Peptides against a protein of PDB entry 7C96. Designs and how they scored, part 3

Target 1, 73 residues: chain A of PDB entry 7C96
Amino acid sequence: PVIPDDFRCPISLELMKDPVIVSTGQTYERTCIEKWLQAGHGTCPKTQQTLTSTVLTPNYVLRSLIAQWCEAN

## One batch from the design tools (peptide; made by RFdiffusion4, then SolubleMPNN)

Design b1_p8_5_s1 (from b1_p8_5, 4 letters changed)
Fold by OpenDDE base, seed 1:
Structure b1_p8_5_s1 (fold): chain B 73 residues (1-73), chain A 8 residues (1-8)
Amino acid sequence: as target 1 above (73 residues)
Amino acid sequence: SFLDLFYS
């Protein structure tokens, strides 16, 4: 089945395993966004908005939804 | 690279 767009990391375009939320509210795969930040970038990859914080918050709801989808498909 | 994906 087709993976819902909301379940794909904007960077890797793959199903997210450890989704995290950045200050702009966008969600990415942890590994991907960490590499982006480590490269010295201070903007949100998807929106190009300046990040007000580099804190990454686990998106537990999305993580659960993805898990449920994987179980059903 | 993934950087090019967003800044190309």
Scores: peptide ipSAE 0.053, ipTM 0.718, DockQ to the pose 0.266
Fold by OpenDDE base, seed 4:
Structure b1_p8_5_s1 (fold): chain B 73 residues (1-73), chain A 8 residues (1-8)
Amino acid sequence: as target 1 above (73 residues)
Amino acid sequence: SFLDLFYS
């Protein structure tokens, strides 16, 4: 079935396994955003807004929702 | 760009 857009990483466009929230409130796959930051970028890939922090916060609610979706599909 | 690597 079609994967909900909110469950896909804006970068990889794949179903997120370890979703994390950046300072702008956008969520990405951890591996993808870490590589982006390691490359020296200081902006949000989706919004192009400057990140006020490099802290990545796990999005446990989304992780749970994705897991539930995977179980049902 | 870096993003292009994922969209290709």
Scores: peptide ipSAE 0.046, ipTM 0.693, DockQ to the pose 0.294
Fold by OpenDDE base, seed 5:
Structure b1_p8_5_s1 (fold): chain B 73 residues (1-73), chain A 8 residues (1-8)
Amino acid sequence: as target 1 above (73 residues)
Amino acid sequence: SFLDLFYS
């Protein structure tokens, strides 16, 4: 089945397993965005907006939706 | 790398 675009990490383009939200409101796979930040970047990969914080917030709703989708497919 | 996708 075709994976919904909203379920794919903008960086890895793969199904997210641990989605997290950055300060701009965009969601990424945790490992991907952490590597990006560790590389010294201070912008949102997708939007190029400056991050006002490096805090990563778990996107529990999306995680649940993805899990439900995986169970059904 | 993924970095190249956005900034290279």
Scores: peptide ipSAE 0.060, ipTM 0.739, DockQ to the pose 0.246
Fold by OpenDDE base, seed 3:
Structure b1_p8_5_s1 (fold): chain B 73 residues (1-73), chain A 8 residues (1-8)
Amino acid sequence: as target 1 above (73 residues)
Amino acid sequence: SFLDLFYS
């Protein structure tokens, strides 16, 4: 089955298991974005925009959609 | 590493 692009982490390019939203509104796999931030980066990997916050907000809706997709495929 | 995806 074809995995929807929106379900893939922009960093790992893999199906997200713990999607989180950064200040720019982009969603990433938690572990990926945490490693990015830990490496000293303060920008959004996808957009290169400066992050106004390092807070990571769980994207529960997307998590549920991905789970549903996995169950169906 | 995953970082290479954004530097290439």
Scores: peptide ipSAE 0.050, ipTM 0.707, DockQ to the pose 0.221

Design b1_p8_5_s2 (from b1_p8_5, 4 letters changed)
Fold by OpenDDE base, seed 1:
Structure b1_p8_5_s2 (fold): chain B 73 residues (1-73), chain A 8 residues (1-8)
Amino acid sequence: as target 1 above (73 residues)
Amino acid sequence: SFLDKFYS
């Protein structure tokens, strides 16, 4: 079935496995956003807002929801 | 690249 948009990384466009939240509240696949930051960017890819922090917080709820969806589909 | 996908 079709993957819910909220479960797809804005960068990779793929189902997220390790979703993390940036300072703007947007969620990305960890590896994708890390590469973006390593490239020297200080903005949120999706919103273009300046990141107030480069700390990446695991989105455990979303991770669980995605896992549940995968089990059912 | 991943950027290509994002901006495509």
Scores: peptide ipSAE 0.076, ipTM 0.744, DockQ to the pose 0.190
Fold by OpenDDE base, seed 4:
Structure b1_p8_5_s2 (fold): chain B 73 residues (1-73), chain A 8 residues (1-8)
Amino acid sequence: as target 1 above (73 residues)
Amino acid sequence: SFLDKFYS
């Protein structure tokens, strides 16, 4: 089945396993966004907005939704 | 790099 776009990491384009939210509200796979930040970037990959914080917040709701989808498909 | 897919 087709993976919903909201379940794919904007960077890896793969189903997210550990989705995290950045300050702009966008969600990425943790490892992808961490590598982006470690490379010295201070912007949101998707929107190019400047990040007001480098804090990564787990998106538990999305994680749960993805898990439910995986079980059903 | 990991960004290749993002910019493709």
Scores: peptide ipSAE 0.072, ipTM 0.738, DockQ to the pose 0.186
Fold by OpenDDE base, seed 5:
Structure b1_p8_5_s2 (fold): chain B 73 residues (1-73), chain A 8 residues (1-8)
Amino acid sequence: as target 1 above (73 residues)
Amino acid sequence: SFLDKFYS
């Protein structure tokens, strides 16, 4: 089945397994955004907004929703 | 790379 857009990482374009929220409120796959930051970037990949913090917050709600979707499909 | 995918 077609993966909902909100369940796809903006970077990898794949189903997120460990979604995390950046300071701008956008959500990415942890591995992807970590590599982005490690590459020396200080902006939000999707919005190009400057990140006020490099802290990554787990998006547990989305993680759960994705898990439920995977169980059903 | 992931960057290529994002910006392609």
Scores: peptide ipSAE 0.075, ipTM 0.745, DockQ to the pose 0.201
Fold by OpenDDE base, seed 2:
Structure b1_p8_5_s2 (fold): chain B 73 residues (1-73), chain A 8 residues (1-8)
Amino acid sequence: as target 1 above (73 residues)
Amino acid sequence: SFLDKFYS
């Protein structure tokens, strides 16, 4: 079945397993955004907005929604 | 790379 766009990491374009929220409110796969930051970037990949913090917050709601979708499909 | 995927 077709994976909902909101469940795909904007960077990897794959189903997220460990989604995290950045300071701009956008969500990415943890590994992807960490690599982006480690590469020296200080902006949000999707919006190009400057990140006010490099703190990554787990998006537990989305993780649960993805898990539910995977169970049903 | 992952960057190529994002910006392609």
Scores: peptide ipSAE 0.071, ipTM 0.740, DockQ to the pose 0.197

Design b1_p8_5_s3 (from b1_p8_5, 5 letters changed)
Fold by OpenDDE base, seed 4:
Structure b1_p8_5_s3 (fold): chain B 73 residues (1-73), chain A 8 residues (1-8)
Amino acid sequence: as target 1 above (73 residues)
Amino acid sequence: SFLELFYS
């Protein structure tokens, strides 16, 4: 089945398993964004905006939506 | 299922 774009990590382009929200409001796969930050980047990969915080907030709503989609497909 | 692959 075709995976909705919003369910794919902007970095890995894969279905997100542990989606997290960065300060810009964009969501990424946790491992992907962590590696990006660990590499010394302080910007949002998608928007190139400077991150005002390095805190990663779990996107439980999206995780649930993805789970529901997976159940149906 | 996809659910099993990603959330099991």
Scores: peptide ipSAE 0.029, ipTM 0.621, DockQ to the pose 0.034
Fold by OpenDDE base, seed 1:
Structure b1_p8_5_s3 (fold): chain B 73 residues (1-73), chain A 8 residues (1-8)
Amino acid sequence: as target 1 above (73 residues)
Amino acid sequence: SFLELFYS
């Protein structure tokens, strides 16, 4: 079935495996956002807002929801 | 993706 938009990384457009939250509250696949930051960018890819921090927080709830969805589909 | 194409 169709993958829910909220489960797709804004960058890769693929189902997230290791979703992390940036300072703006947006969630991305860890590897994608890390590469973005390593490239020297200081903004949120989706919203273009300036990041107040480069800390990446695991989105455990979303990770669990995605896992549950995968099991059911 | 769109973001990759225009921002990276």
Scores: peptide ipSAE 0.040, ipTM 0.672, DockQ to the pose 0.302
Fold by OpenDDE base, seed 2:
Structure b1_p8_5_s3 (fold): chain B 73 residues (1-73), chain A 8 residues (1-8)
Amino acid sequence: as target 1 above (73 residues)
Amino acid sequence: SFLELFYS
């Protein structure tokens, strides 16, 4: 089945397993965004907005929604 | 794409 766009990481374009929210409110796969930050970037990959913080917050709601989708499909 | 480079 077709994976909903909101369930795909903007970087990897794959189904997210450990989605995290950055300061701009966008969600990415943890591994992907960490690599982006480690490369020295201080902007949001999707929006190009400057990040006000490098703190990554787990998106548990999305994680649950993805899990539910996987169980149904 | 450029963004995909950081997925590895």
Scores: peptide ipSAE 0.042, ipTM 0.677, DockQ to the pose 0.371
Fold by OpenDDE base, seed 5:
Structure b1_p8_5_s3 (fold): chain B 73 residues (1-73), chain A 8 residues (1-8)
Amino acid sequence: as target 1 above (73 residues)
Amino acid sequence: SFLELFYS
């Protein structure tokens, strides 16, 4: 089945396993965004907006939605 | 299943 775009990481373009929200409100796969930050970048990969914080907040709602979708497919 | 593949 076709994976919904909202379930794909903007960086890896793959189904997210551990989605996290950055300060701009965008969601990424944890591993992907961590590597981005570790590389010294301070902007949101998708929007290019400057990140006001490097804190990553788990997107539990999306994680649940993805899990439900996976169970059905 | 997809769940087993991505959330193991």
Scores: peptide ipSAE 0.029, ipTM 0.616, DockQ to the pose 0.036

Design b1_p8_5_s4 (from b1_p8_5, 3 letters changed)
Fold by OpenDDE base, seed 5:
Structure b1_p8_5_s4 (fold): chain B 73 residues (1-73), chain A 8 residues (1-8)
Amino acid sequence: as target 1 above (73 residues)
Amino acid sequence: SFLDEFYS
């Protein structure tokens, strides 16, 4: 089935398994955004906004929604 | 890599 756009990481374009929220409010797969930050970038990959923090907050709601979707498909 | 794709 077609994966909902909101369930796809903006970087990998794949279904997120460990979604995290950056300071701009955008959500990415943890591994992807960590690699981005480790590469020395300080901006949001999707919006190009400057990140005010490098803290990554787990998006538990989205994780749950994705899990439910996977169970049904 | 995904980084290359972002800047390409």
Scores: peptide ipSAE 0.061, ipTM 0.733, DockQ to the pose 0.233
Fold by OpenDDE base, seed 2:
Structure b1_p8_5_s4 (fold): chain B 73 residues (1-73), chain A 8 residues (1-8)
Amino acid sequence: as target 1 above (73 residues)
Amino acid sequence: SFLDEFYS
């Protein structure tokens, strides 16, 4: 089945397993965004907005929604 | 895209 766009990481374009929220409110796969930050970038990959913080907050709601979708499909 | 190049 087709994976909902909101369940795909904007970077990897794959189903997210450990989604995290950045300061701009966008969600990415943890591994992807960490690599982006480690490369020296200080902007949001999707929006190009400057990140006000490098703190990554787990998106537990989305993780649960993805898990539910995977169980049903 | 730039992102594709970065992670490719």
Scores: peptide ipSAE 0.064, ipTM 0.731, DockQ to the pose 0.419
Fold by OpenDDE base, seed 4:
Structure b1_p8_5_s4 (fold): chain B 73 residues (1-73), chain A 8 residues (1-8)
Amino acid sequence: as target 1 above (73 residues)
Amino acid sequence: SFLDEFYS
């Protein structure tokens, strides 16, 4: 089945397993955004906005939604 | 790389 766009990491383009929210409000797969940050970037990959914080907040709601979708499909 | 895929 077609994966909803909101369930795909903007970086990996794959179904997110550990979605995290950055300061801009965008959500990425944890490993992807961590690699981006570790590479020395201080911006949001999708929006190019400067990150006001490097804190990564787990998106538990999205994680749950993805899990539900996976079970149904 | 993941960057290449991201900007594809």
Scores: peptide ipSAE 0.057, ipTM 0.724, DockQ to the pose 0.191
Fold by OpenDDE base, seed 3:
Structure b1_p8_5_s4 (fold): chain B 73 residues (1-73), chain A 8 residues (1-8)
Amino acid sequence: as target 1 above (73 residues)
Amino acid sequence: SFLDEFYS
């Protein structure tokens, strides 16, 4: 089945397992965005906007939706 | 893409 675009990490392009929201509101796979930040980047990979913080907020709703999708497909 | 090269 076709994976919904919103369920794919903008970086890895893979189905997200631990989606987190950055300050710009974009969601990424935790490991991907952490590596990006660790590499010294201070911008949002997708939007190129400067991140106002490095806090990563778990997107529990999305995680649940993805899990439900996986169970159904 | 740049991101692809960075993580792939």
Scores: peptide ipSAE 0.062, ipTM 0.730, DockQ to the pose 0.371

Design b1_p8_6_s1 (from b1_p8_6, 5 letters changed)
Fold by OpenDDE base, seed 1:
Structure b1_p8_6_s1 (fold): chain B 73 residues (1-73), chain A 8 residues (1-8)
Amino acid sequence: as target 1 above (73 residues)
Amino acid sequence: PEFLKLFY
């Protein structure tokens, strides 16, 4: 079935498995955003806003929603 | 977009 856009990482375009939230409120796959930051970037890939923090917060709600969707589809 | 190029 078609994966909802909100469940896809903006970078990998794949279903997120370990979604994390950046300071701008956007969510990415952890591995993707970590590589972005390690490459020396300090902006949000999607919005291009400067990140006020490089802390990555697990998006547990989204993880649960994705899990529920996967179970049903 | 530009950022996608880093991961492909």
Scores: peptide ipSAE 0.033, ipTM 0.652, DockQ to the pose 0.526
Fold by OpenDDE base, seed 4:
Structure b1_p8_6_s1 (fold): chain B 73 residues (1-73), chain A 8 residues (1-8)
Amino acid sequence: as target 1 above (73 residues)
Amino acid sequence: PEFLKLFY
């Protein structure tokens, strides 16, 4: 079945395994956003907004929803 | 999206 857009990383376009939230509220796959930040970028890939923090917060709710979706599909 | 090109 088709993967819900909210479950796909905006960068990799793949189903997220370890979703994390950036300061702008957008969620990305941890590996993808870490590479972006490591490359010297200080903006949100999707919104281009400047990040007020480089802290990555695990999106546990989304991770759980994705896991549930995977079990059912 | 255009920003994806930065990862090539």
Scores: peptide ipSAE 0.030, ipTM 0.635, DockQ to the pose 0.625
Fold by OpenDDE base, seed 2:
Structure b1_p8_6_s1 (fold): chain B 73 residues (1-73), chain A 8 residues (1-8)
Amino acid sequence: as target 1 above (73 residues)
Amino acid sequence: PEFLKLFY
């Protein structure tokens, strides 16, 4: 079935396995956003806003929702 | 967009 857009990483366009939230409130796959930051970028890939922090916060609620969707589909 | 190519 079609994967909901909110469950896909804005970078990889794939179903997120370890979703994390950046300072702008956007969520990405951990691996993708870490590579972006390691490349020296200081902006949010989706919104182009400057990141006020490089701290990545796990989005456990989204992880659970994705898991539930996977079980049903 | 173009910058996404870096992650594929």
Scores: peptide ipSAE 0.032, ipTM 0.644, DockQ to the pose 0.458
Fold by OpenDDE base, seed 5:
Structure b1_p8_6_s1 (fold): chain B 73 residues (1-73), chain A 8 residues (1-8)
Amino acid sequence: as target 1 above (73 residues)
Amino acid sequence: PEFLKLFY
């Protein structure tokens, strides 16, 4: 089945396993955004907005929705 | 269930 766009990481374009929210409100796969930050970037990959913080907040709601979708498919 | 394996 087709993976919903909202369930795909903007960076890897793959189904997210550990979605996290950045300061701009965008959600990415944890490993992807961490690599981006470790590379010295300080902007949001999707929006190019400057990140006011490098704190990554788990998106538990989305994680749950993805898990539910995976169980059904 | 096809993609459930991605969480393990």
Scores: peptide ipSAE 0.031, ipTM 0.634, DockQ to the pose 0.037; fails the geometry check

Design b1_p8_6_s2 (from b1_p8_6, 6 letters changed)
Fold by OpenDDE base, seed 2:
Structure b1_p8_6_s2 (fold): chain B 73 residues (1-73), chain A 8 residues (1-8)
Amino acid sequence: as target 1 above (73 residues)
Amino acid sequence: SSFLQLFY
């Protein structure tokens, strides 16, 4: 089945397993965004907005939605 | 499902 776009990491384009929210409100796979930050970038990959914080907040709602979708497909 | 295994 086709993976919903909202369930794909904007960076890897793969189904997210550990989605996290950045300061701009965008969600990415944890590993992907951490690598981006470690590379010295201080902007949101998707929006190019400057990040006001490097804190990554788990998106538990999305993780649950993805899990539900996976169980059904 | 074919995608469930991605979480295990």
Scores: peptide ipSAE 0.030, ipTM 0.647, DockQ to the pose 0.035; fails the geometry check
Fold by OpenDDE base, seed 5:
Structure b1_p8_6_s2 (fold): chain B 73 residues (1-73), chain A 8 residues (1-8)
Amino acid sequence: as target 1 above (73 residues)
Amino acid sequence: SSFLQLFY
């Protein structure tokens, strides 16, 4: 089945396993955004907005939705 | 449910 776009990491383009929210409100796979930040970038990969914080907040709702979708597919 | 494999 086709993976919903909202369930794909903007970086890896793969189904997210550990989605986290950045300060701009965009969600990424944790490992992807961590690598991005560790590389010295301070912007949102998708929007190019400057991140006001490097704190990554787990997106539990999305994680749950993805899990439910996976269970059905 | 085959996509659950991606989480291992």
Scores: peptide ipSAE 0.030, ipTM 0.642, DockQ to the pose 0.037; fails the geometry check
Fold by OpenDDE base, seed 1:
Structure b1_p8_6_s2 (fold): chain B 73 residues (1-73), chain A 8 residues (1-8)
Amino acid sequence: as target 1 above (73 residues)
Amino acid sequence: SSFLQLFY
């Protein structure tokens, strides 16, 4: 079935496995955003807003929702 | 369930 857009990483466009939230509130796949940050970027890939922090917070709710969706599909 | 294995 079609993967909900909210479950896809804005960078990889794939179903997220380890979603993390950046300071702007956007969620990305951990590996994708880490590579972006390691490349020296200080902005949010999706919104282009400047990140006030490089801390990545696990999005446990989304992780759970994706897991539930995967179980049903 | 076709995507469940992605989390294992």
Scores: peptide ipSAE 0.034, ipTM 0.662, DockQ to the pose 0.035; fails the geometry check
Fold by OpenDDE base, seed 3:
Structure b1_p8_6_s2 (fold): chain B 73 residues (1-73), chain A 8 residues (1-8)
Amino acid sequence: as target 1 above (73 residues)
Amino acid sequence: SSFLQLFY
């Protein structure tokens, strides 16, 4: 089955397992965005906007939706 | 499901 684009991490392009939201509102796989930040970047990979915070907020709703999709496919 | 195992 075709994986919905919104369920794929913008960085890895893989189905997200631990989606987190950055200050710009974009969602990424936790490990991917953490590596990006650790590399010294301070911008949002997708939008190139400067991150106002390095806090990563779990996107539980999306995580649930992805899990439901996986169960159905 | 083929993809469910990805979360275990």
Scores: peptide ipSAE 0.030, ipTM 0.643, DockQ to the pose 0.034; fails the geometry check

Design b1_p8_6_s3 (from b1_p8_6, 4 letters changed)
Fold by OpenDDE base, seed 2:
Structure b1_p8_6_s3 (fold): chain B 73 residues (1-73), chain A 8 residues (1-8)
Amino acid sequence: as target 1 above (73 residues)
Amino acid sequence: PEFLELFY
C-alpha cells in the first residue's frame, strides 16, 4: 500500500519509526534530524526556517497513528 | 501488515 505523506520523514522519505517534533512544528525521524543537527545545521530541513531550539519532542500521537496504519496495512 | 516488522 501507499504510505501516507504525513507518515513519511521529510528527510528519508520513509515511514517514521520514532517521529520527533522540532521548534518549527515539523516532524522528522529522530535519527535523521539528529544527524542533520550534528552536522552543524540550524535550520528546519523542510521549511528552511531557523530553529529557535534544538530540543526534539517525541510525537507520540503520530507514532500511534502510524502504528495503527501499519496494523491495517 | 507489511510494515509491522518496523516496530518489532
Scores: peptide ipSAE 0.102, ipTM 0.750, DockQ to the pose 0.035; fails the geometry check
Fold by OpenDDE base, seed 3:
Structure b1_p8_6_s3 (fold): chain B 73 residues (1-73), chain A 8 residues (1-8)
Amino acid sequence: as target 1 above (73 residues)
Amino acid sequence: PEFLELFY
């Protein structure tokens, strides 16, 4: 089945397992964005906006939606 | 269902 675009990490382009929200409101796979930040980047990979914070907030709603989709597919 | 392994 075709994975909905909203369920794919903008970095890995794969189905997100642990989606997290950055300060710009964009969501990424945790491991992907952590590697990006560890590499010394301070911008949002998707929008190129400067991150006002490096805090990563779990996107529980999206995680649940993805889990529900996986259950059905 | 083929993607369930990602969460278990």
Scores: peptide ipSAE 0.093, ipTM 0.748, DockQ to the pose 0.035; fails the geometry check
Fold by OpenDDE base, seed 4:
Structure b1_p8_6_s3 (fold): chain B 73 residues (1-73), chain A 8 residues (1-8)
Amino acid sequence: as target 1 above (73 residues)
Amino acid sequence: PEFLELFY
């Protein structure tokens, strides 16, 4: 089945397992965005907006939605 | 179902 775009990490383009939200409101796979930040970047990969914070907030709702989708597909 | 194993 086709993976919904909202369930794919903008960086890896793969189904997210541990989605986290950055300060711009965009969601990424944790490992992907952590590597991006570790590389010294301070912008949102998708929007290029400057991050006001480097705090990563777990997107539990999306994680649950993805899990439900996987159980059905 | 083919993606189920990603979460276990």
Scores: peptide ipSAE 0.103, ipTM 0.756, DockQ to the pose 0.035; fails the geometry check
Fold by OpenDDE base, seed 1:
Structure b1_p8_6_s3 (fold): chain B 73 residues (1-73), chain A 8 residues (1-8)
Amino acid sequence: as target 1 above (73 residues)
Amino acid sequence: PEFLELFY
């Protein structure tokens, strides 16, 4: 089946398993955004906005929605 | 269901 765009990581383009929200409100796969930050970047990959924080907040709602979708597909 | 194994 076709994976909804909102369920794909903007970086890996794959179905997110551990989605996290950055300070700009965008969501990424944890491993992808961590690698980006470790490379010395302080901006949001999708919007290029400067991150006001490097805190990564788990997107539990999205994780649940993805899990529900996977159970049906 | 082909993606279930990603979460289990």
Scores: peptide ipSAE 0.109, ipTM 0.758, DockQ to the pose 0.034; fails the geometry check

Design b1_p8_6_s4 (from b1_p8_6, 6 letters changed)
Fold by OpenDDE base, seed 3:
Structure b1_p8_6_s4 (fold): chain B 73 residues (1-73), chain A 8 residues (1-8)
Amino acid sequence: as target 1 above (73 residues)
Amino acid sequence: SEFLKLFY
């Protein structure tokens, strides 16, 4: 089935398994955004806005929604 | 890099 766009990581374009929210409010796959930050970038990949924090907040609601979708499809 | 997927 067609994966909802909101369930795909903006970086990998794949279904997110561990979605995390960055300071700009965008959500990414944890591993993707961590690699981005480790590469020395300090901006939001999607919006190019400067990150005010490197804290990654788990998006538990989205994680649950994705899991439910995967289970149903 | 692998991150280029974002831009296309």
Scores: peptide ipSAE 0.038, ipTM 0.672, DockQ to the pose 0.189
Fold by OpenDDE base, seed 2:
Structure b1_p8_6_s4 (fold): chain B 73 residues (1-73), chain A 8 residues (1-8)
Amino acid sequence: as target 1 above (73 residues)
Amino acid sequence: SEFLKLFY
């Protein structure tokens, strides 16, 4: 079955395993956004907005929704 | 870079 777009990381385009929210409200796979930040970038990959913080907040609701989808498919 | 498929 087709993976819902909201369940794919905007960077890797793959199903997210550890989704985290950045300061702009966008969600990414943790490893992807961490590598982006470690490379010296200070913007949101999807929106190109400047990040006001480098804090990454776990998106537990999305993690659960993805897990439920995987169980059903 | 493979981890930045959004751009190329």
Scores: peptide ipSAE 0.036, ipTM 0.665, DockQ to the pose 0.197
Fold by OpenDDE base, seed 4:
Structure b1_p8_6_s4 (fold): chain B 73 residues (1-73), chain A 8 residues (1-8)
Amino acid sequence: as target 1 above (73 residues)
Amino acid sequence: SEFLKLFY
């Protein structure tokens, strides 16, 4: 079945396994956004906005929704 | 991917 767009990492385009939220409110796969930040970038890949913080917050709700989707498909 | 291009 087709993976919902909201369940795909904007960077990897793959189903997210460890989704995290950045300061702009966008969600990415943890490993992808960490690599982005480690490369010295201080902006949100999707929105191009400057990140007010580099703290990554786990998106547990989305993680759960993705898990439920995976179980059903 | 438009976003993958950001890593180059």
Scores: peptide ipSAE 0.032, ipTM 0.644, DockQ to the pose 0.562
Fold by OpenDDE base, seed 5:
Structure b1_p8_6_s4 (fold): chain B 73 residues (1-73), chain A 8 residues (1-8)
Amino acid sequence: as target 1 above (73 residues)
Amino acid sequence: SEFLKLFY
């Protein structure tokens, strides 16, 4: 079935398994955004806004929604 | 790189 756009990482374009929220409120796959930060970038990949923090917050709600979708499809 | 797909 077609994967909802909100369930895809903006970087990998794949179904997120460990979604995390950056300071701008955008959500990415953890491994993708970590590599982006490790490469020395300080901006949000999707919005190009400067990140006020490099803290990554797990998006538990989205993780749960994706898990439910995977079970049903 | 792995991130280029974001900017195309």
Scores: peptide ipSAE 0.038, ipTM 0.676, DockQ to the pose 0.195

